# Peptides against a protein of PDB entry 3J47: the designs that were tried, part 30

Target 1, 121 residues: chain A of PDB entry 3J47
Amino acid sequence: IRLTNQLKSLKGLQSKLKDVVEYLDKVINKELPINHTILGKLQDVFNLLPNLGTPDDDEIDVENHDRINISNNLQKALTVKTNDELMVIYISNLVRSIIAFDDLIENKIQNKKIQEQRVKD
Target 2, 26 residues: chain B of PDB entry 3J47
Amino acid sequence: NAQYHLLVKQGDGLLTKLQKYGAAVR

## One batch from the design tools (peptide; made by RFdiffusion4, then SolubleMPNN)

Design b1_p12_7_s3 (from b1_p12_7, 8 letters changed)
Fold by OpenDDE base, seed 1:
Structure b1_p12_7_s3 (fold): chain B 121 residues (1-121), chain C 26 residues (1-26), chain A 12 residues (1-12)
Amino acid sequence: as target 1 above (121 residues)
Amino acid sequence: as target 2 above (26 residues)
Amino acid sequence: DEELLKELQQKL
């Protein structure tokens, strides 16, 4: 039962990570806006990652120490990877905000030119 | 690391430009 | 971009 639940949780994490990557690709490609709910869920996963490395004190078999170290290294690597993903999302949103703002400025300049022309006529 | 810091610095430069424009548009 | 900046700043 525990191993099946761990495998299910790992598969769920892998699926979510895949969904995040797919979402990130859609965000990079300008196909979708950022979803704050996805970002919040990723932050929650990060806050829970340190707790995934706390074995509940039931059965430290010495043979699991290498698996725990490998798991901790994998969790750390996943943490770094998701931090890099969040960073790319942040930069992508920053660039989008800049473009949208540039368009807003251009629209304001055009509107002002139209108003100035209407006052001269 | 270095490419990341360069990208962040470029983003901050653009953000600063954006803020200057935003203050000018208000 | 920078020239458009200057024009906007001059119009304020």
Scores: peptide ipSAE 0.261, ipTM 0.858, DockQ to the pose 0.063
Fold by OpenDDE base, seed 4:
Structure b1_p12_7_s3 (fold): chain B 121 residues (1-121), chain C 26 residues (1-26), chain A 12 residues (1-12)
Amino acid sequence: as target 1 above (121 residues)
Amino acid sequence: as target 2 above (26 residues)
Amino acid sequence: DEELLKELQQKL
């Protein structure tokens, strides 16, 4: 039950993230008007991401294009790191659920053997 | 990305086997 | 049943 609920929640999150990407692609392609309320909520989600990129206030008039690329690479590296950490947690929870299930099955097999012995006596 | 999808697919495969086994022991 | 249990334990 708990693992199935976690998997369902993760699938629900994946579906919602896909819907957000599809919405952003339609907005970029000018197929839909920009919904400022959705954009504001997305900005809040991005602002809750750790701001890895306050440039310390030391003078570099280097083209706005390179700063956007560095920020995108750092955000990608953070997304990969967070994904790897979540993956390790997911595997650990899966393994614990498998062990707990194995113990439950072994207990059921033992209980069945004990009942079969009691019927033969 | 590809390794992550492979690992998630393996985890889903294990979960499906676990569910089938739990249904057979019920 | 025991073989499926062993295959599960071998994947842990």
Scores: peptide ipSAE 0.289, ipTM 0.853, DockQ to the pose 0.091
Fold by OpenDDE base, seed 3:
Structure b1_p12_7_s3 (fold): chain B 121 residues (1-121), chain C 26 residues (1-26), chain A 12 residues (1-12)
Amino acid sequence: as target 1 above (121 residues)
Amino acid sequence: as target 2 above (26 residues)
Amino acid sequence: DEELLKELQQKL
């Protein structure tokens, strides 16, 4: 139950992120007018994310290139750290699921042996 | 990268064995 | 582990 709910939540988040990317690509390609309400909500999401460096494409003087590289390195380091942490949690949950399944197997084998013994008596 | 993919493949192999077995137990 | 999985596949 808990793993299924986490997987469903993660799939829902992934679908929403894909819809956001597809919307942004359509706006960049000028296929859709910029919806200020969607842009405001995206801006709120980006303000809640620790400095996923938005290069605003219109005012990066040559002095900001080192700050952008530092921000991209920090974002990459945070993404790698989060991925490694999620990987450890995934493996730990996988191992727990295997152990719980092996116990279920053994319980089913024992229950069948008890039932076969009761039919022979 | 390669160790991560090996570990994910090993985990997916175990999940597939687990799913086949959970289907046989039903 | 693999033998226990095989023994249960034979009993199903």
Scores: peptide ipSAE 0.248, ipTM 0.849, DockQ to the pose 0.087
Fold by OpenDDE base, seed 5:
Structure b1_p12_7_s3 (fold): chain B 121 residues (1-121), chain C 26 residues (1-26), chain A 12 residues (1-12)
Amino acid sequence: as target 1 above (121 residues)
Amino acid sequence: as target 2 above (26 residues)
Amino acid sequence: DEELLKELQQKL
């Protein structure tokens, strides 16, 4: 019963993580706008992940040390991968802001040209 | 690291071009 | 972009 519930919870977490990755891919591909609230919650989850993988430093037998090292290396690799993904999202937002400002400037130039033509007529 | 610094430099270059253009339109 | 910026600088 306990093991079956843990496996079900882990499968549920895996599904939610997949949905987050799919959302982030759509945001990178410019298909969706970035939600800053989702990004902040994702950062909070990753800051808490190192703390979820530390059972208290008291009394784990030397035979489990290899399994803990594999788990910690996987967790570090996942943290790096996510930091890179968050960085790509940040730069994608910066590029979108630059394009939007360029379009705003072009619109101002066009409006100025239209006003100058109206003063010559 | 190196790819990150390249991408940041590209962003800074675009931002600088945008600032120059914004100053020329004012 | 760069050519449009030059054309704008010629009209100022």
Scores: peptide ipSAE 0.229, ipTM 0.848, DockQ to the pose 0.050

Design b1_p12_7_s4 (from b1_p12_7, 6 letters changed)
Fold by OpenDDE base, seed 3:
Structure b1_p12_7_s4 (fold): chain B 121 residues (1-121), chain C 26 residues (1-26), chain A 12 residues (1-12)
Amino acid sequence: as target 1 above (121 residues)
Amino acid sequence: as target 2 above (26 residues)
Amino acid sequence: DEELQKELAERL
């Protein structure tokens, strides 16, 4: 029963990672704004990853050693992939914040020029 | 790992500076 | 325009 629940949780994590990648591609293409709720759910998945690697010490039969190494390599590969996805979200937020700030500067400059023209008339 | 943490720290520093300037511009 | 961008760049 526990191994089936761990496998189901890992498949659920893989599905959520796929949904985040698809969302990131839409964000990179400027089709959608960044959703902070998706980022929070991804952080929750990361905090649950260490808990997926606790075998309760009851029944390590010797045939599972290759499956444990494959599972650890797959968990590491999923962790690297999720870190790369989080990094792309973070960089995309920084770039959008910089652009919005540049637009705010330009708007302030235009407003100052309009005020200076009205004081000369 | 170390390069990722360095990039995140640099970006957080930039974001904090951007927020301080945006508050001074208002 | 360039002066306000320069003040930003100096604070960054």
Scores: peptide ipSAE 0.284, ipTM 0.868, DockQ to the pose 0.074
Fold by OpenDDE base, seed 2:
Structure b1_p12_7_s4 (fold): chain B 121 residues (1-121), chain C 26 residues (1-26), chain A 12 residues (1-12)
Amino acid sequence: as target 1 above (121 residues)
Amino acid sequence: as target 2 above (26 residues)
Amino acid sequence: DEELQKELAERL
């Protein structure tokens, strides 16, 4: 149950992230008008991301393009790291579920053998 | 990327099998 | 034990 719910939640998040990317690509390509409400909600999501490079508030005048690229690279690196951590947790929970299942099978087999012995006596 | 998707697909298959058995054991 | 695990694996 818990593992299934986690996998379902992760798949749901992945689907939503894909839909957001597809939406942003359509907006960039001018295929769709900019929906300010969707853009505002996306900005709120980005503002809830850890501030990956506060430039010290004292140098707001040279080359915003390279700093945006560096911030995007740091965000990508943290996204990859988070994905790897989630993958390890997923595999670990899967393995634990398989082990607990094997133990349940063995316990059921033993209980069946004990019942068959009690019916034969 | 491809290995990750393969691993997730394999894990989803195992999870589905585990669910089917958990229902058959009940 | 291995046969019961095989029968179970075949049902899955």
Scores: peptide ipSAE 0.283, ipTM 0.859, DockQ to the pose 0.100
Fold by OpenDDE base, seed 1:
Structure b1_p12_7_s4 (fold): chain B 121 residues (1-121), chain C 26 residues (1-26), chain A 12 residues (1-12)
Amino acid sequence: as target 1 above (121 residues)
Amino acid sequence: as target 2 above (26 residues)
Amino acid sequence: DEELQKELAERL
């Protein structure tokens, strides 16, 4: 029962990570806006990751040191991966803000030219 | 780490400039 | 437009 529940939770995490990657790809491709609710849930998962790595203090066997090192390496790799994902989201938002700003400048220049023409007529 | 902080710092500088100009355009 | 990029670059 415990091993099946761990496998199910790991499959659930893998599915969520796949959904995050697919969402990031759609964000990079400009197909979807960034959903702050997804970002908040991702941060919550990150804040819970340190708590998932505490095995309850009741099995001190020397085989746990390699598993603790593997879990710490996996947690570090997951932390790096999500920092990279958050960085891509941040850059994507920055680039979108720049483009929207360029369009706003162009619209303002066009509006100014139209007003200057109307004052000359 | 250092490259990430540099990229974030450059992005924040650009965002601040964008905000200042957006406020001057309004 | 190059002029838009120049006005952006002067304000940045």
Scores: peptide ipSAE 0.288, ipTM 0.870, DockQ to the pose 0.068; fails the geometry check
Fold by OpenDDE base, seed 5:
Structure b1_p12_7_s4 (fold): chain B 121 residues (1-121), chain C 26 residues (1-26), chain A 12 residues (1-12)
Amino acid sequence: as target 1 above (121 residues)
Amino acid sequence: as target 2 above (26 residues)
Amino acid sequence: DEELQKELAERL
């Protein structure tokens, strides 16, 4: 019973992580706008992950040391992958802000040309 | 880490220039 | 970008 519930919870977490990755890929591909609330919650989850992987300091039997090292290496690799993904999202937002600014400049230049034409007529 | 912080600082500098110019254009 | 900004600055 306890092991089956842990496996079910882990499968549920894996499904949610897959949905987050799929959302982030759509945001990178410009198919969806960036949701800052989702990004903030993702950052909070990753800041809490190091604390969820600390076994309580009571009874480090020497036989578990190899399993703990593998879990810590996987957690570090996941943290690096997520930092890279957050960086790509940040760059994508900067590029969108630049494009929106270029469009604002062009719209102002066009509006000024239209006003100058109306004053000459 | 260091390359990431450099990229973020460059992006923040660009965003600050963009905000100043957008305010002067308004 | 820089050329468009210069044209805008010259027109303002």
Scores: peptide ipSAE 0.265, ipTM 0.867, DockQ to the pose 0.058; fails the geometry check

Design b1_p12_8_s1 (from b1_p12_8, 6 letters changed)
Fold by OpenDDE base, seed 3:
Structure b1_p12_8_s1 (fold): chain B 121 residues (1-121), chain C 26 residues (1-26), chain A 12 residues (1-12)
Amino acid sequence: as target 1 above (121 residues)
Amino acid sequence: as target 2 above (26 residues)
Amino acid sequence: SELEKMQKEFSL
């Protein structure tokens, strides 16, 4: 029962990670703004990942060693994929913040030039 | 890894320039 | 102006 729940949770995490990647691609393409709710859900998934790796100590049967190595490799691969997704989100937010600030600065300079011209007339 | 760190450093450089400009406009 | 110099440094 516990292994089936871990596998189901991992599949759920993989599905959420895929949804985040698809959202990030739309954000990179400037089709949608960054949704903080998606970031929050991704953080929740990361906080749950360490809990997926604690098998309770009960049945160390020999057939589990190859499955544990495959599960650990899959968990590591999912962790790397999720880190890459978070990184793309962070860079996308940084670039958008830079562009928005550049536009704000340009608007402030233009407003200052208009005020200086009105004082000279 | 190296390409990622380079991209992050470029972003940090742009942010630092932007902060300096924002401070000079205040 | 120093402000215009900074604007030129940020203009892509």
Scores: peptide ipSAE 0.297, ipTM 0.857, DockQ to the pose 0.071
Fold by OpenDDE base, seed 4:
Structure b1_p12_8_s1 (fold): chain B 121 residues (1-121), chain C 26 residues (1-26), chain A 12 residues (1-12)
Amino acid sequence: as target 1 above (121 residues)
Amino acid sequence: as target 2 above (26 residues)
Amino acid sequence: SELEKMQKEFSL
């Protein structure tokens, strides 16, 4: 029962991560705006992940060591995947900001040209 | 790893260009 | 204009 619930939760997480990736692909393709709520949820998931940095060397029963090592490898894999997703979102936001800034610069140049024409007339 | 670093490097290059533009539009 | 030069450098 506990293992089945963990597998179900993991499958649910995998499905949600797939949906996030599909959303990110649409964001990269400029089909959809970035949803900050998805970013917040990914950050929350990351913050809920126990720190991978200290295997406390204390009496972990050999049967728990394999489970902990699998859990740590899974958590590390999830951390890497989350980091990659956050990076993709960051780059996507950066690209959008650059495009918006380019459009702003072009608009400023056009406005300056219009003002220069009005001063010459 | 290499593709990730390349993507980050490209992003940093674009950010630097954006910052230069922001400084010149001010 | 310096702004137009930068636009040309930014326009990939």
Scores: peptide ipSAE 0.306, ipTM 0.858, DockQ to the pose 0.071; fails the geometry check
Fold by OpenDDE base, seed 5:
Structure b1_p12_8_s1 (fold): chain B 121 residues (1-121), chain C 26 residues (1-26), chain A 12 residues (1-12)
Amino acid sequence: as target 1 above (121 residues)
Amino acid sequence: as target 2 above (26 residues)
Amino acid sequence: SELEKMQKEFSL
């Protein structure tokens, strides 16, 4: 029962992470705007991840040390993965801002050319 | 790390081009 | 001329 529930929870987390990756890919491909609410929820999930690796000095038997190390490595890997995801979101926003600024400059140049042509005519 | 640095470098290149373009429009 | 070159270089 306990192991089955842990496996089910892990599968649920894996599915959720897949959905986040798919969302990020759509954001990178400019198919969707960045949702700040999703970003905030991801940050909250990370803040709620138990510090599975504060070695509080309690005499935890050698058998628990391997589980703690695996858990800490998993938490670190998840933290790195989400940091990478947040970074991709940030870069995607930066690229969008750059493109929007470029379009603005292009529009200004075109407007200037139209005005100069009207003055010559 | 390397892919990140490459992506950052591409972003910096675009930003530099945009800055030059903005300066040329002024 | 230079502005047109920059526009062409930006129009990928």
Scores: peptide ipSAE 0.290, ipTM 0.849, DockQ to the pose 0.063
Fold by OpenDDE base, seed 2:
Structure b1_p12_8_s1 (fold): chain B 121 residues (1-121), chain C 26 residues (1-26), chain A 12 residues (1-12)
Amino acid sequence: as target 1 above (121 residues)
Amino acid sequence: as target 2 above (26 residues)
Amino acid sequence: SELEKMQKEFSL
């Protein structure tokens, strides 16, 4: 139950993130008007992400495009890394829960066999 | 990506078997 | 018998 709920929650989050990307692509392509409320909430989410590339405050004036691309690449790399780590943790917890449940079932079967033997004696 | 999806699919299969077994033991 | 079959299927 708990693991199934966690998997369902992760799948739900993945679906929502996909919907956000599809929405942003439509806004970029001018297929939909910019919704400032949605963009504001997305900006809040991005502002909660660790500041991945403090440009040293002293060189603000030249080639912001390459630094933004590098920062975006670093943020993407860290997002992928975090996803991989969360995935490993999820699979590890799933395997542990399966093993624990197998042990519980085996213990229950053994206890049932002992009780059935006691009733036959 | 493909190995991950395969691992998740294998885990889901095992979880389903486990649920069936848990239901049969009740 | 059925429980033992389920145990075998689970172990496989």
Scores: peptide ipSAE 0.295, ipTM 0.843, DockQ to the pose 0.111

Design b1_p12_8_s2 (from b1_p12_8, 5 letters changed)
Fold by OpenDDE base, seed 5:
Structure b1_p12_8_s2 (fold): chain B 121 residues (1-121), chain C 26 residues (1-26), chain A 12 residues (1-12)
Amino acid sequence: as target 1 above (121 residues)
Amino acid sequence: as target 2 above (26 residues)
Amino acid sequence: SELEKLMKEFSL
């Protein structure tokens, strides 16, 4: 029962992580805007991740050291992965902001050209 | 870490170009 | 011309 529940929870986490990756890919491809709520939830997950692998200082028998090292490595890997995801989101937002600013500048240039042409006519 | 710094550097470069462009349009 | 050059450099 306990192992089955852990496996089910891990599969659920894997599915959710896949959904996040898919969302991030859509954001990178400019198919979707960045959802700040999703970003906030990811940050919350990161803040909770350090606590998922720290058993409190209760008597860790030597057999648990390998499990703790694996859990800490997994947690570290997940933290790195999610940091990378957040970074991708951040860069995607920067790129979008830059493109939007470029479009605004181009619009301003075009408006100036139109006005200059009207003064010459 | 290195890939992160590279990506940040690329973003900063793009931002700098954008700032220069914005200044040229003023 | 300089603005156009800058726009071209900005174009990804």
Scores: peptide ipSAE 0.319, ipTM 0.857, DockQ to the pose 0.063
Fold by OpenDDE base, seed 4:
Structure b1_p12_8_s2 (fold): chain B 121 residues (1-121), chain C 26 residues (1-26), chain A 12 residues (1-12)
Amino acid sequence: as target 1 above (121 residues)
Amino acid sequence: as target 2 above (26 residues)
Amino acid sequence: SELEKLMKEFSL
């Protein structure tokens, strides 16, 4: 029962990660805006991943060593993949923030020009 | 890793340029 | 113009 629930949770996480990757691909392809809620959940997953990658060094039977190594490699690969996705989101958000800031600056310049023109009139 | 650091560095460079522009427009 | 280019690149 516990192992089946862990496997189901892992499959659910994998499905959610796939959905996030698909969403990220759509954001990279400019089809959708960045969802901050998905990003926050991904960050939470990353913060929990270091705790999943420490097998307690206790008596885990030698027969599980290959499965644990595969699981750790898969977890590490998932961590790297999710890091790459988070990086793409972060850069996309930075660029959007830069564009918004540039627009704000341009609006301030225009407002200043309008005020200077009103003082001259 | 190297491509990421390059991309982050480019983003930081753009942010710095934008901050300088914002300071010059103030 | 650079802003317009960036806006086109990000569809904002």
Scores: peptide ipSAE 0.342, ipTM 0.866, DockQ to the pose 0.051
Fold by OpenDDE base, seed 3:
Structure b1_p12_8_s2 (fold): chain B 121 residues (1-121), chain C 26 residues (1-26), chain A 12 residues (1-12)
Amino acid sequence: as target 1 above (121 residues)
Amino acid sequence: as target 2 above (26 residues)
Amino acid sequence: SELEKLMKEFSL
């Protein structure tokens, strides 16, 4: 029962990560704005990942050592993939913030020039 | 790891420049 | 002028 629940949780996490990647690709392609709800869901996934790696201490049978190494490698690979996705989101948000700030600066400069012209007339 | 830290450091540098500009425009 | 310089530093 517990292994089946862990596998179901991992599959659910993998599906959510795939949805986040697909959303990020659309954001990179400027098709959609960044959704903070997706970031929140991704953080929830990270907080759940450490809990997926603790099998309860009971049956240390020798056949589990290779499966534990494969599970740890898979968990590490999933963690790296999720970190890369978060990094892409962070960079995309940073670039958008810079562009928005540049537009605000240009608008302020234009407004100042218009006011200076009105005072000279 | 090193490439990730470099990208984060570059992003933080841009944010710091943005903050300095925002303070100068106020 | 300082604003324009800062804009150039942010221009990718």
Scores: peptide ipSAE 0.323, ipTM 0.862, DockQ to the pose 0.071; fails the geometry check
Fold by OpenDDE base, seed 1:
Order: C-alpha cells, then sequence, then structure tokens
Structure b1_p12_8_s2 (fold): chain B 121 residues (1-121), chain C 26 residues (1-26), chain A 12 residues (1-12)
C-alpha cells in the first residue's frame, strides 16, 4: 500500500512535470500568456527539489536505495530541464520588455521632436 | 550549465544596454 | 543619430 501510493504520487508528479513543460513550451512560443503564479509555483518546486534528494537519515533498507536513486536522478534531470525552460521563458520575456521599452523611447523622442518644432514655430 | 550562464549573461547585457538607453532618453 | 546607434545596439 505505502509503496504503491509513493509510486502513484511519483507518476502523478512526472505527469504534472510533463504538463508544465508543455505549458512552458507554449509560453515560449507565444501561444499562451505567461502566468506569473504558475512560474512562482514552479520556482518553489525547484527550490524544494534539492531537499528531496537529501535522504533523511532514517534506516531505509539498501535494496530500495538503487531504485530511489535512479528515480531521484531522473527527477533531478527533469528539474534541470524545467529550469532551462524557465530560463528560456525569462529571457524571452526580457527581450519582449526590451522591445517594448525601445518602442516607448522612440515614442518619447518623436514627441520631443514635435514639441521642439512647435516651440520653433 | 555553461549555455545557461551564457544566455543569462546575454540577457543581463541587453538589460544594461536598455538601462543606458533609458537614461539617455530621460 | 545617437538614438539610432543605441537602437542598433539593442537589435539582436
Amino acid sequence: as target 1 above (121 residues)
Amino acid sequence: as target 2 above (26 residues)
Amino acid sequence: SELEKLMKEFSL
């Protein structure tokens, strides 16, 4: 029962991580808007993931250790992949913010030129 | 890791340039 | 001209 529940939880987590990756890919591709709440929750998950790899020093039998280690390594690899995707999203947003700022600056310059022309007339 | 750091560095470079441009337009 | 230069520097 306990092992089955742990396996089910792990499979559920894996599926959820896959869904998150797919969501992140859609956000990168501008198919969906960035949800800051989702991003924050993902960051929280990543901050907690290193703690999932610290075995609490409780006597868990050696035979389960290899399967747990493989699962933890896979989860760590998936975490790294998701972190990379989050970074790509961050940079994409940064670039968009830069473009928007450039447009604002150009608008300000144009407005200033119009005002200077009006003062000269 | 190295590609990540490179990408972050490029983003920071763009942000710095943007800040300079914003300051020049003020 | 200086703005155009800055815009070129921001162009990826």
Scores: peptide ipSAE 0.331, ipTM 0.861, DockQ to the pose 0.062; fails the geometry check

Design b1_p12_8_s3 (from b1_p12_8, 5 letters changed)
Fold by OpenDDE base, seed 5:
Structure b1_p12_8_s3 (fold): chain B 121 residues (1-121), chain C 26 residues (1-26), chain A 12 residues (1-12)
Amino acid sequence: as target 1 above (121 residues)
Amino acid sequence: as target 2 above (26 residues)
Amino acid sequence: SELEKLQKEFAL
């Protein structure tokens, strides 16, 4: 029962992580705007990840050391992955802002050209 | 790391172009 | 002229 529940929870986490990656790919491809709510929820999930192994409990038997090292490595890997995802989101927002500014400048230039043509006519 | 640096470099290039464009429109 | 060159460089 306990192991089955852990496996189910891990599969659920894997599915959610896949959904996040798919969302990020759509954001990179400019198919969807960045959802700040998804970003906030992702940050909350990572802040709620149990600090698997505060290193300060000196009395944990050698058999638990391997499990703690695996859990800490997993947490570190997840933290790095999340940081990378947040960074991709940030850059995607920056690129969108740049494109929007470019469009604004182009619109301003077009408006100036139209006004200059009207003065010549 | 390398993909990140490439993406940042591409963003910086676009930002530089945008800055030049903004300066030319002033 | 310079503005037009810059527009052409931004035109994908």
Scores: peptide ipSAE 0.301, ipTM 0.854, DockQ to the pose 0.065
Fold by OpenDDE base, seed 2:
Structure b1_p12_8_s3 (fold): chain B 121 residues (1-121), chain C 26 residues (1-26), chain A 12 residues (1-12)
Amino acid sequence: as target 1 above (121 residues)
Amino acid sequence: as target 2 above (26 residues)
Amino acid sequence: SELEKLQKEFAL
């Protein structure tokens, strides 16, 4: 049971990291606009990651190791939750930008039709 | 997860439509 | 005509 849960959690993290990489690749390839809010929060996550990976401090009792593992699992779960929230914010901003651009294009087309009609009259 | 992927797919569809529309207006 | 088709396809 414990090992299966750890494997499931690790697979979940791997999937999410893959999704983040794929998102960053799409941004680099200019397929998506750069969202500075997401980039900033990803940077904050990366800045919090160094505390997750120091195995080199000798002498923490086995009882503290379980609490640290629980804290690391909680921090990981919080990172996952934060990532999901950031992705929701991103998509929301993307959709808003799409709607705003649609409205802008529609307005431009309407203005062009009005100008073309004025030139024909 | 499934709702999220559906939302992403809808966003990608809208983005593709937007790109086509922006290309047709140029 | 094509622009109007794209507008209709976007509104749908």
Scores: peptide ipSAE 0.289, ipTM 0.843, DockQ to the pose 0.118
Fold by OpenDDE base, seed 3:
Structure b1_p12_8_s3 (fold): chain B 121 residues (1-121), chain C 26 residues (1-26), chain A 12 residues (1-12)
Amino acid sequence: as target 1 above (121 residues)
Amino acid sequence: as target 2 above (26 residues)
Amino acid sequence: SELEKLQKEFAL
């Protein structure tokens, strides 16, 4: 039962990571704004990942040592991939915030120039 | 790693420009 | 003005 739940959780995580990658590609291509709900779901996945790596202590059978190392390497690889995706989202949000702030400042300067022209007339 | 550091460096450059502009508008 | 120079640096 527990192994089946871990496998189901891992498959669910993999599916969510794929959805995040697809969303990130659309964000990089400027097709969509960053969705905070996707970021929240990704954080939830990270909080669940440490809990997936603790097999309960009960059956130390020697054949599991190679499978545990493969599982730990796969989990580490998935964690690294998810971290890289989060970093790309973060940078994309930062760049968009910078562009939006630049546009705001430009609009403020244009409005100030228009007011100064109206006072001279 | 190197591509990530390059992207971060570009972001920091844009932030620095933005901070300089925000300071000049104040 | 310094402000116009900064606008030109941010204009893509």
Scores: peptide ipSAE 0.308, ipTM 0.859, DockQ to the pose 0.069
Fold by OpenDDE base, seed 1:
Structure b1_p12_8_s3 (fold): chain B 121 residues (1-121), chain C 26 residues (1-26), chain A 12 residues (1-12)
Amino acid sequence: as target 1 above (121 residues)
Amino acid sequence: as target 2 above (26 residues)
Amino acid sequence: SELEKLQKEFAL
């Protein structure tokens, strides 16, 4: 039962990571806005990932040690991958914020020019 | 890695431009 | 003039 649940959770995580990558690609391509809820859920997954690799001290059968090490290495690799994905999201948001700020400043300059023209007339 | 660094570099370039512009508008 | 130069640099 416990191993089946761990495998199911891992498969669920893998599927979710795939969905996140696909979402990130859409976000990078400006097809979708960044969803903060998705980002928060990803962060929660990352915070839980180290805890998923700690065997509860009570059932370390020696025969599972190699499988546990492989699983921990895979989990670490998944953690790195998801960190990279979060970083891409962060940069994408930063770039969007920058563009929005550029537009705001341009609008402010245009408004200032219009006001200066009105004062000269 | 290289694509990520390129994206970061582009973002930093835009940020620097924005900072210069924000300073000129103030 | 300087403001206009900056606007041209920020125009994508």
Scores: peptide ipSAE 0.316, ipTM 0.861, DockQ to the pose 0.067

